# Peptides against a protein of PDB entry 9IZ0, part 121

Target 1, 345 residues: chain A of PDB entry 9IZ0
Amino acid sequence: ITCLGSNGHTYKQLVKGGNDDLRQDAVMEQVFEQVNGFLRSYRKTSQRNLSMRTYKVIPLALKTGVIEWVQDTIPLGEYLDSAHKVYHPKEWSLSTCRKLIAEKQMEDLETRLKVYDLVCRHYRPVFRHFFLESYADPVQWFTTQTNYARSTAVASVLGHVLGLGDRHGQNILIDKTSGEVIHIDLGIAFEQGKKLPVPECVPFRLTRDVVDGMGITGVEGVFRRCMEFTLETLRREEDSLLSVLEVLRYDPLFSWLISPLRRMKKQKMQLENFNQPESGNITTDASRDPKIQRNNVSGESEAERAILKVRQKLSSTLSVEASVGELIRIAQDPSYLALMFCGWS

## One batch from the design tools (peptide; made by RFdiffusion4, then SolubleMPNN)

Design b2_p15_6_s1 (from b2_p15_6, 11 letters changed)
Fold by OpenDDE base, seed 1:
Structure b2_p15_6_s1 (fold): chain B 345 residues (1-345), chain A 15 residues (1-15)
Amino acid sequence: as target 1 above (345 residues)
Amino acid sequence: DILEKLKEALEILAK
C-alpha cells in the first residue's frame, strides 16, 4: 500500500496477510535495536558506525501486519541473477545450477561436493560489479564497499549468535545508496533453520558472491576485523543481551519453534521452484493431518535451550580472533555449502 | 478491529 503521511510525504508500506508470523520479525527487529545500542556504546564499534540495519514491523494480528518498505533496495539474489546474465552470458543459468544441485540432494557428500564444484566452475561470482557499476566516484565506491563489508560482518555475527535461518539471496536486501545489507523475513531464528527440509549447516551466509562484494581483500581486513569487534561487543554485553532474550521467554506471542505451517510453506516453495507445473492433477489430498505427536516440550524449555545456545556462542573459551576465524572457515567450507539450497552464489 | 489497528499502525509509520 502507499500512504500519504501528515507531512505530505508518500510512504510505501507492505501489508502482509496470511501465514507469516510478523511477530517473530518484530521481536527480532527489537533485539537488533538493543544490539545497535551496544554497538553505539562500545568505542571499537561506534568509531566504525557498526549497526544491524533494521526496518519497522508492526504486527496487527498473529498473521497480519505492516512492514516498512525499505526504499532504494534490491534483493541480493535478484541483483546476482541479473548480473550473471550480463557478465557471464555463456555460463549456466541459475535454474540449471539449482536443478543440478536438487537432482543430487539425496546423494552422499562426495557426490554433492562434485556437483557443487561443477556448478561453481560454470557460475562465477559477480557481486563485485554491484559496487563498480553503481559508484563512479572512487571515494563513493570505497565507502559503499566498506559499508557492505561492515554491515555483512555485523549481520554475520548477530545472525550466528541468534541462530538466524533462511538467509537466502531473496531475504537479504542491498541498500543501493549505502551498500549496507538489510536482513528480512526473520521468523526462522534460534537454529530452527536446522529443522528445514534442507537443513542449514552454515553459521551465516558467506558464499562466493557475498565474499566477492568485499572486494580484493575478501574476508580479510574490514570484514574479519568488524566481525571481531562485533563479537567482542556482544561478549561484553552478554548479560544485557541475555536479559533482552529472557523478556521474550515470557512473550506468549513469540515462538521459539518453527511453525509447522511455515515449515510446510518453505517446503512447498522449495519444491515449486524445481517443478515446472507439468499439468498432472496432483490431487493434494490435504486430509492427512500428520498426528505429529507434540511431545509437549514446554515452550519454556525451548526458550531455555535457545538462550543457553546464545550463551554458549558468546563463550570466552576461545579468543575473539579464534572464534571469528572458525566461523569464517565453517561459513566458507564447501562441505557445508554443497548441502545448501544455493551455496554457490 | 484489524482495520482500526491498521489505521493506527499506518499513523505510527507515517510519523
Scores: peptide ipSAE 0.015, ipTM 0.449, DockQ to the pose 0.023
Fold by OpenDDE base, seed 3:
Structure b2_p15_6_s1 (fold): chain B 345 residues (1-345), chain A 15 residues (1-15)
Amino acid sequence: as target 1 above (345 residues)
Amino acid sequence: DILEKLKEALEILAK
C-alpha cells in the first residue's frame, strides 16, 4: 500500500495479511528500541553510533499488520546471488551448492564437512564487492563498510542474546545508503529456531560472505571491537533488559512459542530452499507430520527458560573479550556451518 | 473499526 502522510510525503507500506502474527515482530522491535537507548547512554557505544536498525511494525489484528517498507535496501541473499554470477561466472550456481548440501543432509558430520568444503571451494565470497562497486569515493567506501561492520556486530550480539538464530540471507536487508544491516521477520526469537527441522546451530550469521563485507580485517577489526562494546553495554544494563523481557512474560499477546503456522511456514521454506527443484510443480504433499512432540510446555515455563538463557548469556563469568571470541569462533565453525541450510555464503 | 485503526497506525508510521 502507498499512503500519503499528513506531511505530503508518500510512504510505501507492506500490508501482511493471512497467517503471520506481527505482534512478535513488533515486540522484538520494541526490545531493540530499548537496547538502542542503552547503546546511546553508554560512552563506548554512543561514540560509535552503535544501534540495531529497526523498522516500524504495527499489528492491526491477529493476522494483519502494516510494516514499514525500508527504502534503498536489498536482501543480502539477493545481492550475493547476483554478485556471485558477475564476479565468479565459472563457479557453481547457488542451486548446485544447495543441491549438494541437501543430498548429504542425512549423512554423518565428516561427510557433511567434506561436502561443505567442496561447496566453499566452488562458491567463493563476493560481498566485498557491494562496497567496492557502490561507492567510488574512498571516504564513502570506508564509512559504509565501517557502518556495515558496526551494525552487523550489534545485530550479532543481540541475535545471540535474544536467540534470533542464523538469520538467513532473505531476512537480512542491506541499506544501500549507509551500509547498515536491517533484520526483518523476527518471528523466531529465544532460540525457537533450534526447534526447526534444520535447527539454527550458530549464535548469529557469520558466514564467509558476511565476513567478506567487513573488508581486509574481517572479524578482527571494527566487528570484534563493536561486539565487545555492545556486549559490555548489555551486561551493564542486564537488569534493565531482563525487566523489559519480564514485561513480555506477562503479556498475554506475546507468544514465547513459535506459532504452529509460523513453524510450518519456516519448515516449508527450509524444505523448499533445500529442495530447489528445477521448475517442476512437485506438490510435496504436506502429509508427513513429523511427530511434533507437543510438549505442553506452558508459555510461562518457556518465558522463564528464555529469560534464564538471556541471563546466562549476559553472565560475567568470562571477560567480554573471551565471550566475544568464543561467539565468533562458534559462528565461523565449519562443524556448525556444514549443518546449516546455507552456511557457505 | 479496522479503517480507524489503520488510519491511527498510518499516523504512527508517518511520525
Scores: peptide ipSAE 0.006, ipTM 0.397, DockQ to the pose 0.021
Fold by OpenDDE base, seed 2:
Structure b2_p15_6_s1 (fold): chain B 345 residues (1-345), chain A 15 residues (1-15)
Amino acid sequence: as target 1 above (345 residues)
Amino acid sequence: DILEKLKEALEILAK
């Protein structure tokens, strides 16, 4: 939809209907706004303008809502597929890489590591080129690459703490003006990504292309330091963050569990993306609700478990530097990335 | 109902 604002500007909005519960997205955006308050209050994060980029989400009904169209953005996965064809035209296609990983999905870890390494050798990182091709001025290039590393660091810490899942390249937008990342489709949170048919094993997305966008220093420098400052702020504001999450515990509309329908939709989308080469928005009309027995795990017990896991991730048992170092190590570990749907880019 | 909520939603997005 396109709307004319009272200021005379036209705004684009995305209307979603059918199968996406936008209430979870709206609630997660509200949590990000509160966290952005903490980041603004702390000197080390405020001096660097550290924030989670947010967008407006307005749920209209159980399966309908309006999303702000984030202007001047591109999905990371769309850019990477296009750029890889330009900069590495003799390497394997994304569809070939996906097929080879899928064919070995039921094999042992050793076999999956061998195929992952083979894919990595025939599909090299290209995301550095986003900054080099988009910004001719060296100051703009350096500023936007710095903003990318900063925003990715905030999103990585916050995504780990809140247990954000489904962080594939289509759910991460890049802002072409600022170089900042915008995370979308927030309906898999509190480690519910581990319940997907392909379990998520990494704390956040830190694939080779995500690192390639940070420039010559990779994770060492702006990214690592901004993760440290973000985690230090969240540890300081632990009680404030937990109080925000406790409000959600009593929201009868908030689901701490992945819905069986969303799980089935994601499963079908993963299986169909193995067989079709084109990135078509598969609007699967899942109209038949099978009577999946609600295992009566009280939503309250799952909320308590989720809040307990957030508290555990904010524990000061390890230094901020040691905690960030371990998160970066795990997020880049081939033994976890080889198990994922698209861990090579 | 949905159309009124859509109008309100669009007014919030335009701010």
Scores: peptide ipSAE 0.013, ipTM 0.438, DockQ to the pose 0.023
Fold by OpenDDE base, seed 5:
Structure b2_p15_6_s1 (fold): chain B 345 residues (1-345), chain A 15 residues (1-15)
Amino acid sequence: as target 1 above (345 residues)
Amino acid sequence: DILEKLKEALEILAK
């Protein structure tokens, strides 16, 4: 919808209705604003203007709300599909690559690794071209690429700590003005991505294209250092962060579990990526909401487990450098990436 | 009800 404000400005807004729990998104945005407060209070993060990019989410009802329309953005996956066709027109299509990975989804790790490597040789990274195309001035190019690496580092640490899932290329927006990443559709959190039909086994999205956007240094520079400073800040503010999450433990509206409907929707989207869209208007009359009595006791136990897992991820048992080094290693490891859903690469 | 909540939400987004 488009609204005329009392100030005479026109605001685009997304009204979302249906089965998506916008309260989950709104709560995660509130957690990000608190974390942004911690990042502003710490010298090492404040001097770099480190923040998680947020967007306004206003829940109106149980399944209806208004979302801010993030202006001047593009989904990462949309850019990458278009750019790959331009820069590598002789390589495989994204659909061919997804099909080959998908056909081997039930095979052993060795077979999946061979297919993943084969796909990687026939589908090269292109995301560096986003910055080269968009910014003719070298200072703007360097600034926006730096902002991208910084925002990706914050989102990677925070996404790992909070266990954000479903980080496919359509749920990550790129701001065309700043180069910053904006994470959307936050309804898979606290490691619920491991409960998907194809479990998410990486801590955050660090695919070859995500790295290619960081420029010649890849992960070894602004990105690694900004991850380290972000994790150092979150470890320092552990009690403050856990106190924010404890407030959510007592929110009867917050869902610590992936909804069955969201799981089914993700399963359907995973299956539809295998088959061409047959134009069948299956109006699934989702009118019978089974009143699954949310046993309040089960929600509290899941919240407690989620908070304990956040505390474990903030543990100072390893140095910040060692912890970040291991996260970066796992997020790029072909042995993990080859196990991901075919739409991840 | 929903229209008033929508209006209030729009006023919050416009700030």
Scores: peptide ipSAE 0.019, ipTM 0.474, DockQ to the pose 0.022

Design b2_p15_6_s2 (from b2_p15_6, 11 letters changed)
Fold by OpenDDE base, seed 3:
Parts: sequence; structure tokens; C-alpha cells
Structure b2_p15_6_s2 (fold): chain B 345 residues (1-345), chain A 15 residues (1-15)
Amino acid sequence: as target 1 above (345 residues)
Amino acid sequence: DVLEKLKEALKIRAS
């Protein structure tokens, strides 16, 4: 829909209806606004304008809400598919890569690693071209690439701490004006992505294309340092962050569990991302519902476990540098990326 | 202050 604001400006808005409870997304955006307050108060993060990009979510009913349409954005996955066809027209299609990974989904880790490596050799990174083609001015190019690395670093730390898991390329928007990342569809938090049929095994998305967008320094430049400053800020504000999450523990409208409907939608989307239909009517008989043990874990017990995991992730047992180093290592580990539905790009 | 504003915002959603 298009709304006229009281300021005379016209705003495009996405109306979601049907089965999406937007209250979780709206709560996560409120958590990010609080974290942005901490990032603005701390010198090391404030001097770099570190923030999680947020968008407005207005839940209107249990299954209906309005989302801000972020102008001048593109989904990362849409850009990468288009750019790969332009810059590497002789390499494999995204469909071919997905098919090969899906065909080996039930195989051992060694076989999955071999297929992942094979796919990686035939589908090279291209995301550096986003900055090179979009910004003719060297200062604008450098600024936007720096903004990308900074925003990705903040999102990666927050993604790990809040357990957002692997953010697939359709849930990451790139702002074409600033180069910043915007995370959308926050319906999975607190490691609930690990309960999906294809589990989210990485702390955040740090695939080869996500790294290629950081330029020649990759993760060892602005990205690593901005992760360190973000984590240092979150460790300093641990009690403040935990107090925000404790308020959500007592929110009867907040679900610490993935809703059955969101779970089914994400399961279907994972299966559809594996099964790009060639035009054949493969009626995948949905009858093999693996007995998801409905552990009747009370929402309170899940909230307590989630808050405990956040506290553990904010632990000062390791230095900030060591903790960030380990997160970067795990997020880039082929042994985890080979298990993902799209870990190569 | 922030916690009270969050509690108020949550109360407004529960009403």
C-alpha cells in the first residue's frame, strides 16, 4: 500500500497478511533500537557510527501488519544471482549449484565437503562488483564499502548474540545509497533456526560473497575491528541488554519458540530452495513429518535458556579479539557452510 | 527510563 504521511510525504508500505505474526519482528526491531542506543553511547562505536539498520514494523493484528518499505534497497541474493550471470557467464547456474548440494544433503560430511568445494570452484564470488559498478567516485566507493563492512559487523555480532542464525540472501537487503545491510524477517531468533530441517549452523552469514563485498582486506580490515568494538560495547552493556530481554520473558505476546506456521513456511522455503522445480510435478508428499518431539518446553523455560545463552555469548572469559576471531572462523568454516542450503555464496 | 518505556510499550500491546 501507499500511505500519505502527515508530513505530506508518500510512503510505500508492505502489508503482510495471513500467517505471519509480525509481533516478533517488531520486538526484535525494538531490541535493535536499544542496542543502537548503547552503540551511540560508547566512544569506540559512536565514532564509527556503528548501528544496526532498523525498519518500522507495525503489527495490526495476530496475522496482519505493516512493514516499512525500505527504498533504494535490493535483496543480497537477487543482486548476487544477477551479478554472477554477468561476471561469470561460463560458471554454473545457481540452480545447478543448489541441485548438487541438495542431492548430497543426506550424505556424510566428507561427501558434502567435496560437493561444496566443487560448487565453490564453479560459482565464484562477485559481490565486490556491487561497489565497483554502483559508485564511480573513489571516495563514494570507499565510503559505501566501509559502511557495508561496518553494518555487516554490527549485524554479525547481534546475529550471534541474539541467535538469528544464517540470514539467507533474501533476508538481507543492501542499501544502494549507503552500502549498509538491513536484516528483514526476524521471525527466527534465540537459535530457533537450529531446529529447522536444514539447521542454521553458523553464528551469522559470512559466506564468500559476504566477504568479497568487504574488498581486498576481507574480514581482516574494517569488519573484524567493528565486530570487536560492537562486542566490547555489548559486554559493557550486558546488564542493560539482559534487562531488555527479561522484559520480553514476561511479555505474553512474545514467543520464544518459532510458531508452527513460521516453521512450516521456512521449511517449505528451504525445500523450495533445494528443489528449484524443473517443470516436473514432483508432488513431494509432505507425509514424512519427522516426529518433531513436541517437547512441551514451557515458553518460560525457553526464555530462561535463551537469556542464559545470551549471557554466555557476552562472557568475558575470552578476550574480545579471541571471541571475534573464533566467531569469524566458525562462520567461514566449510564444515558448517557445506551443511547450509546456500553456504557457497 | 528505557525499561519503563519498554514496559509501557508492552502494556499498551497487552491491552
Scores: peptide ipSAE 0.008, ipTM 0.406, DockQ to the pose 0.020
Fold by OpenDDE base, seed 1:
Structure b2_p15_6_s2 (fold): chain B 345 residues (1-345), chain A 15 residues (1-15)
Amino acid sequence: as target 1 above (345 residues)
Amino acid sequence: DVLEKLKEALKIRAS
């Protein structure tokens, strides 16, 4: 929809109906706003303008709401698919790569690693070109690439700490003006991505294209340092962050568990990306909400486990540098990326 | 308190 504001400006807004996710999105955006407060209060993060980019989510009902249209953005996956066709027209299509990975999904790790390596050789990174194409001025180029590395670092730490799932290239927007990342569709949090049909094995998305966008230094320099400063800030503000999450324990509308419906929908979307949609009008009569008796006891125990996992991720047992180093290692490990639906780009 | 404001904002959204 397009809304006319009281200021006479028109605002595009996305109306989502029928998705329980809007409440989770709105809650995660509120958590990000609080974290942005911590990042502004701490000198090391404030002097670098570190923030998680947010968007407005207005839940109107349990399954209905309005999302702010983030102007001047493109989905990372949309850019990468288009750019790869331009820069590497002799390489494999994204569809071919997806097919080969899926055909081996039930095979052992060694076989999956061989297919992943083969796909990687036939689908090279291109995300560096986003900055080179969009910014002819060297200062703008450097600034936007720096903003990308900074925003990706913040999102990576927060994504790990909060256990954000479903971080595929369509759920990560790039701001064409600032180079910053905007994470959308936040309804898979607190490690519920591990319960997907294809389990998420990485702490955050740090694929070859995500790294390619950081320029010649890759993860070394701006990205690593900004992850360290972000994690240092979150460790300092642990009690404040946990207090924010404890409020969610008492939200009867917040789901600490992935809904069976969302799990099934993600499973279908993963399968339909391989099979051409036969035009079968499967009227999913979504009307039969099974009254899953929310055993209130199960929700509270899952909230407590989720908060405990956040606390464990903020533990000072390892240095900030060691913790960030291990996260960066795991996020780039082929043994995990080969297990993902799209770990090559 | 930020916590109480957040609890109130959550209550207002549950009504």
Scores: peptide ipSAE 0.008, ipTM 0.402, DockQ to the pose 0.021
Fold by OpenDDE base, seed 4:
Structure b2_p15_6_s2 (fold): chain B 345 residues (1-345), chain A 15 residues (1-15)
Amino acid sequence: as target 1 above (345 residues)
Amino acid sequence: DVLEKLKEALKIRAS
């Protein structure tokens, strides 16, 4: 829809209907705005204008709401698939790569590493071309690439700390004007991504294309330093961040757990994306709406565990540099990426 | 032009 603002400007908005709980997205956006407050207050992050890009979510009803249409954006995965066809027309299709990874999903790590390496050799990174094509001016190119690396660093730290899941290329928008990343579909948080049919094994998305967008320095520059400054800020503001999360513990509308329906929907989308033939006999006996007795006791215990994990991720036991170094290592480790739904790009 | 090819590839996916 297009809405006329009180300022006379027209704003495009996405009406999302169906089974998606937009309240989770709205709450995560509020957490990001609080974190943006911390990033603005701390000199090392404020001097770099570090922020998590946010979007407005207005929940209207149960599972229905309005999302701000982020103008001048493209999904990372949409750009990458299109760019890969242009720059590497002799390489494998995304569908071929997905199929090969899916066919080996139940195999051992060694077999999955072999197929991941094979896919990587036939599907090379292209995301550097986004900046080269979009910005003819060298200053604009450098600025937007820097903004990309900065915003990716903030999103990577926050994604790790909050355990943000489902970070596939369709849930990461690139702002064509600023080069900043915008994370969408925030309904899988607090490590609930590990409960997906294909578990998330990385702390954040740092695939070869995500790194290729950082330019010649890769992770060893703006990205690493901005991760360090972001993590240092979050460690300083640990009590403030935990206090924000404790408020969510008492929110009866907040979901600390992935719903079975959302899990099944993500499973179906994963299977469809793999072109697995529908084994036709999923009689979704959709008739039993299980009265999810929200055992309040289970929700409180999951909230407590989630907050404890956030605290553990903010621990000062390791230096900021060591912690960031380990996160970057794990996020790029083929042994984890080979286990992912789309770890190669 | 690589930009035109990219725009065309993006259009083909939006259709």
Scores: peptide ipSAE 0.000, ipTM 0.223, DockQ to the pose 0.027
Fold by OpenDDE base, seed 5:
Structure b2_p15_6_s2 (fold): chain B 345 residues (1-345), chain A 15 residues (1-15)
Amino acid sequence: as target 1 above (345 residues)
Amino acid sequence: DVLEKLKEALKIRAS
């Protein structure tokens, strides 16, 4: 919808209805705003303007709300598919790559690694071209690439700590003006992505194209350093972050578990993305809401487990550098990426 | 050579 603001400006808004729990998104955005407060208060992060990019979510009902339309953005996956066709027209299509990975989904790790390597050789990274195409001025190019690496670092640490799932290329927007990443569809959190039909095994998305966008230094520049400063800030503010999450423990409306309906919807979308090009507006009119009695006792136990996992990820047992080094290693490990739905791009 | 020098120069600016 388009709304006329009291200032006379028109604002595009996405009205989302159906099976998506927009309260989950709204709560995660509130957690990000609190974390952005911590990042602004700490010298090492504030000097770099480190923040998680947020968007407004207004839940109107149990399954209906308004989402801010983020202007001047493109989904990472949409850009990558388009750019790959331009820069590598002789390589495999995204659909061919998806098909080959899908055909081996039930095979052993060795077979999945072989097909992943094959796909990687026939689908090369292109995301560096986003910055080269969008910014003719060298200062703007460098600034936007730096902003991309910084925002990706913040999102990677937060995504790991909060256990954000469903981080496919359509749920990561690129701001065409700043180069920053904007994570959307936050309804899979607290490691619930491991319960998807294709489990998410990486701490955050750090695929070859995500790295290619960081330029010639890859992860070994702005990205690693900004991850370190972000994690240092979150460790310092552990009690504050846990206190924010404890408020959610007592929210009877918050869902610590992936809903069966959302899991089924994601399963269907994964299966459909194997068989058809992404163009279909699937209005699934799922009218029959089975009143799943949420046993309140199960919700509290899941909240406690989720908070405990956040605390464990903020543990100072390893240095910040060692922890970030291990996260970067795991996020780029072919043994994990070969298990993902789209780990090559 | 030039690429490594550029990587080093960019690492220094990122710190």
Scores: peptide ipSAE 0.005, ipTM 0.290, DockQ to the pose 0.015

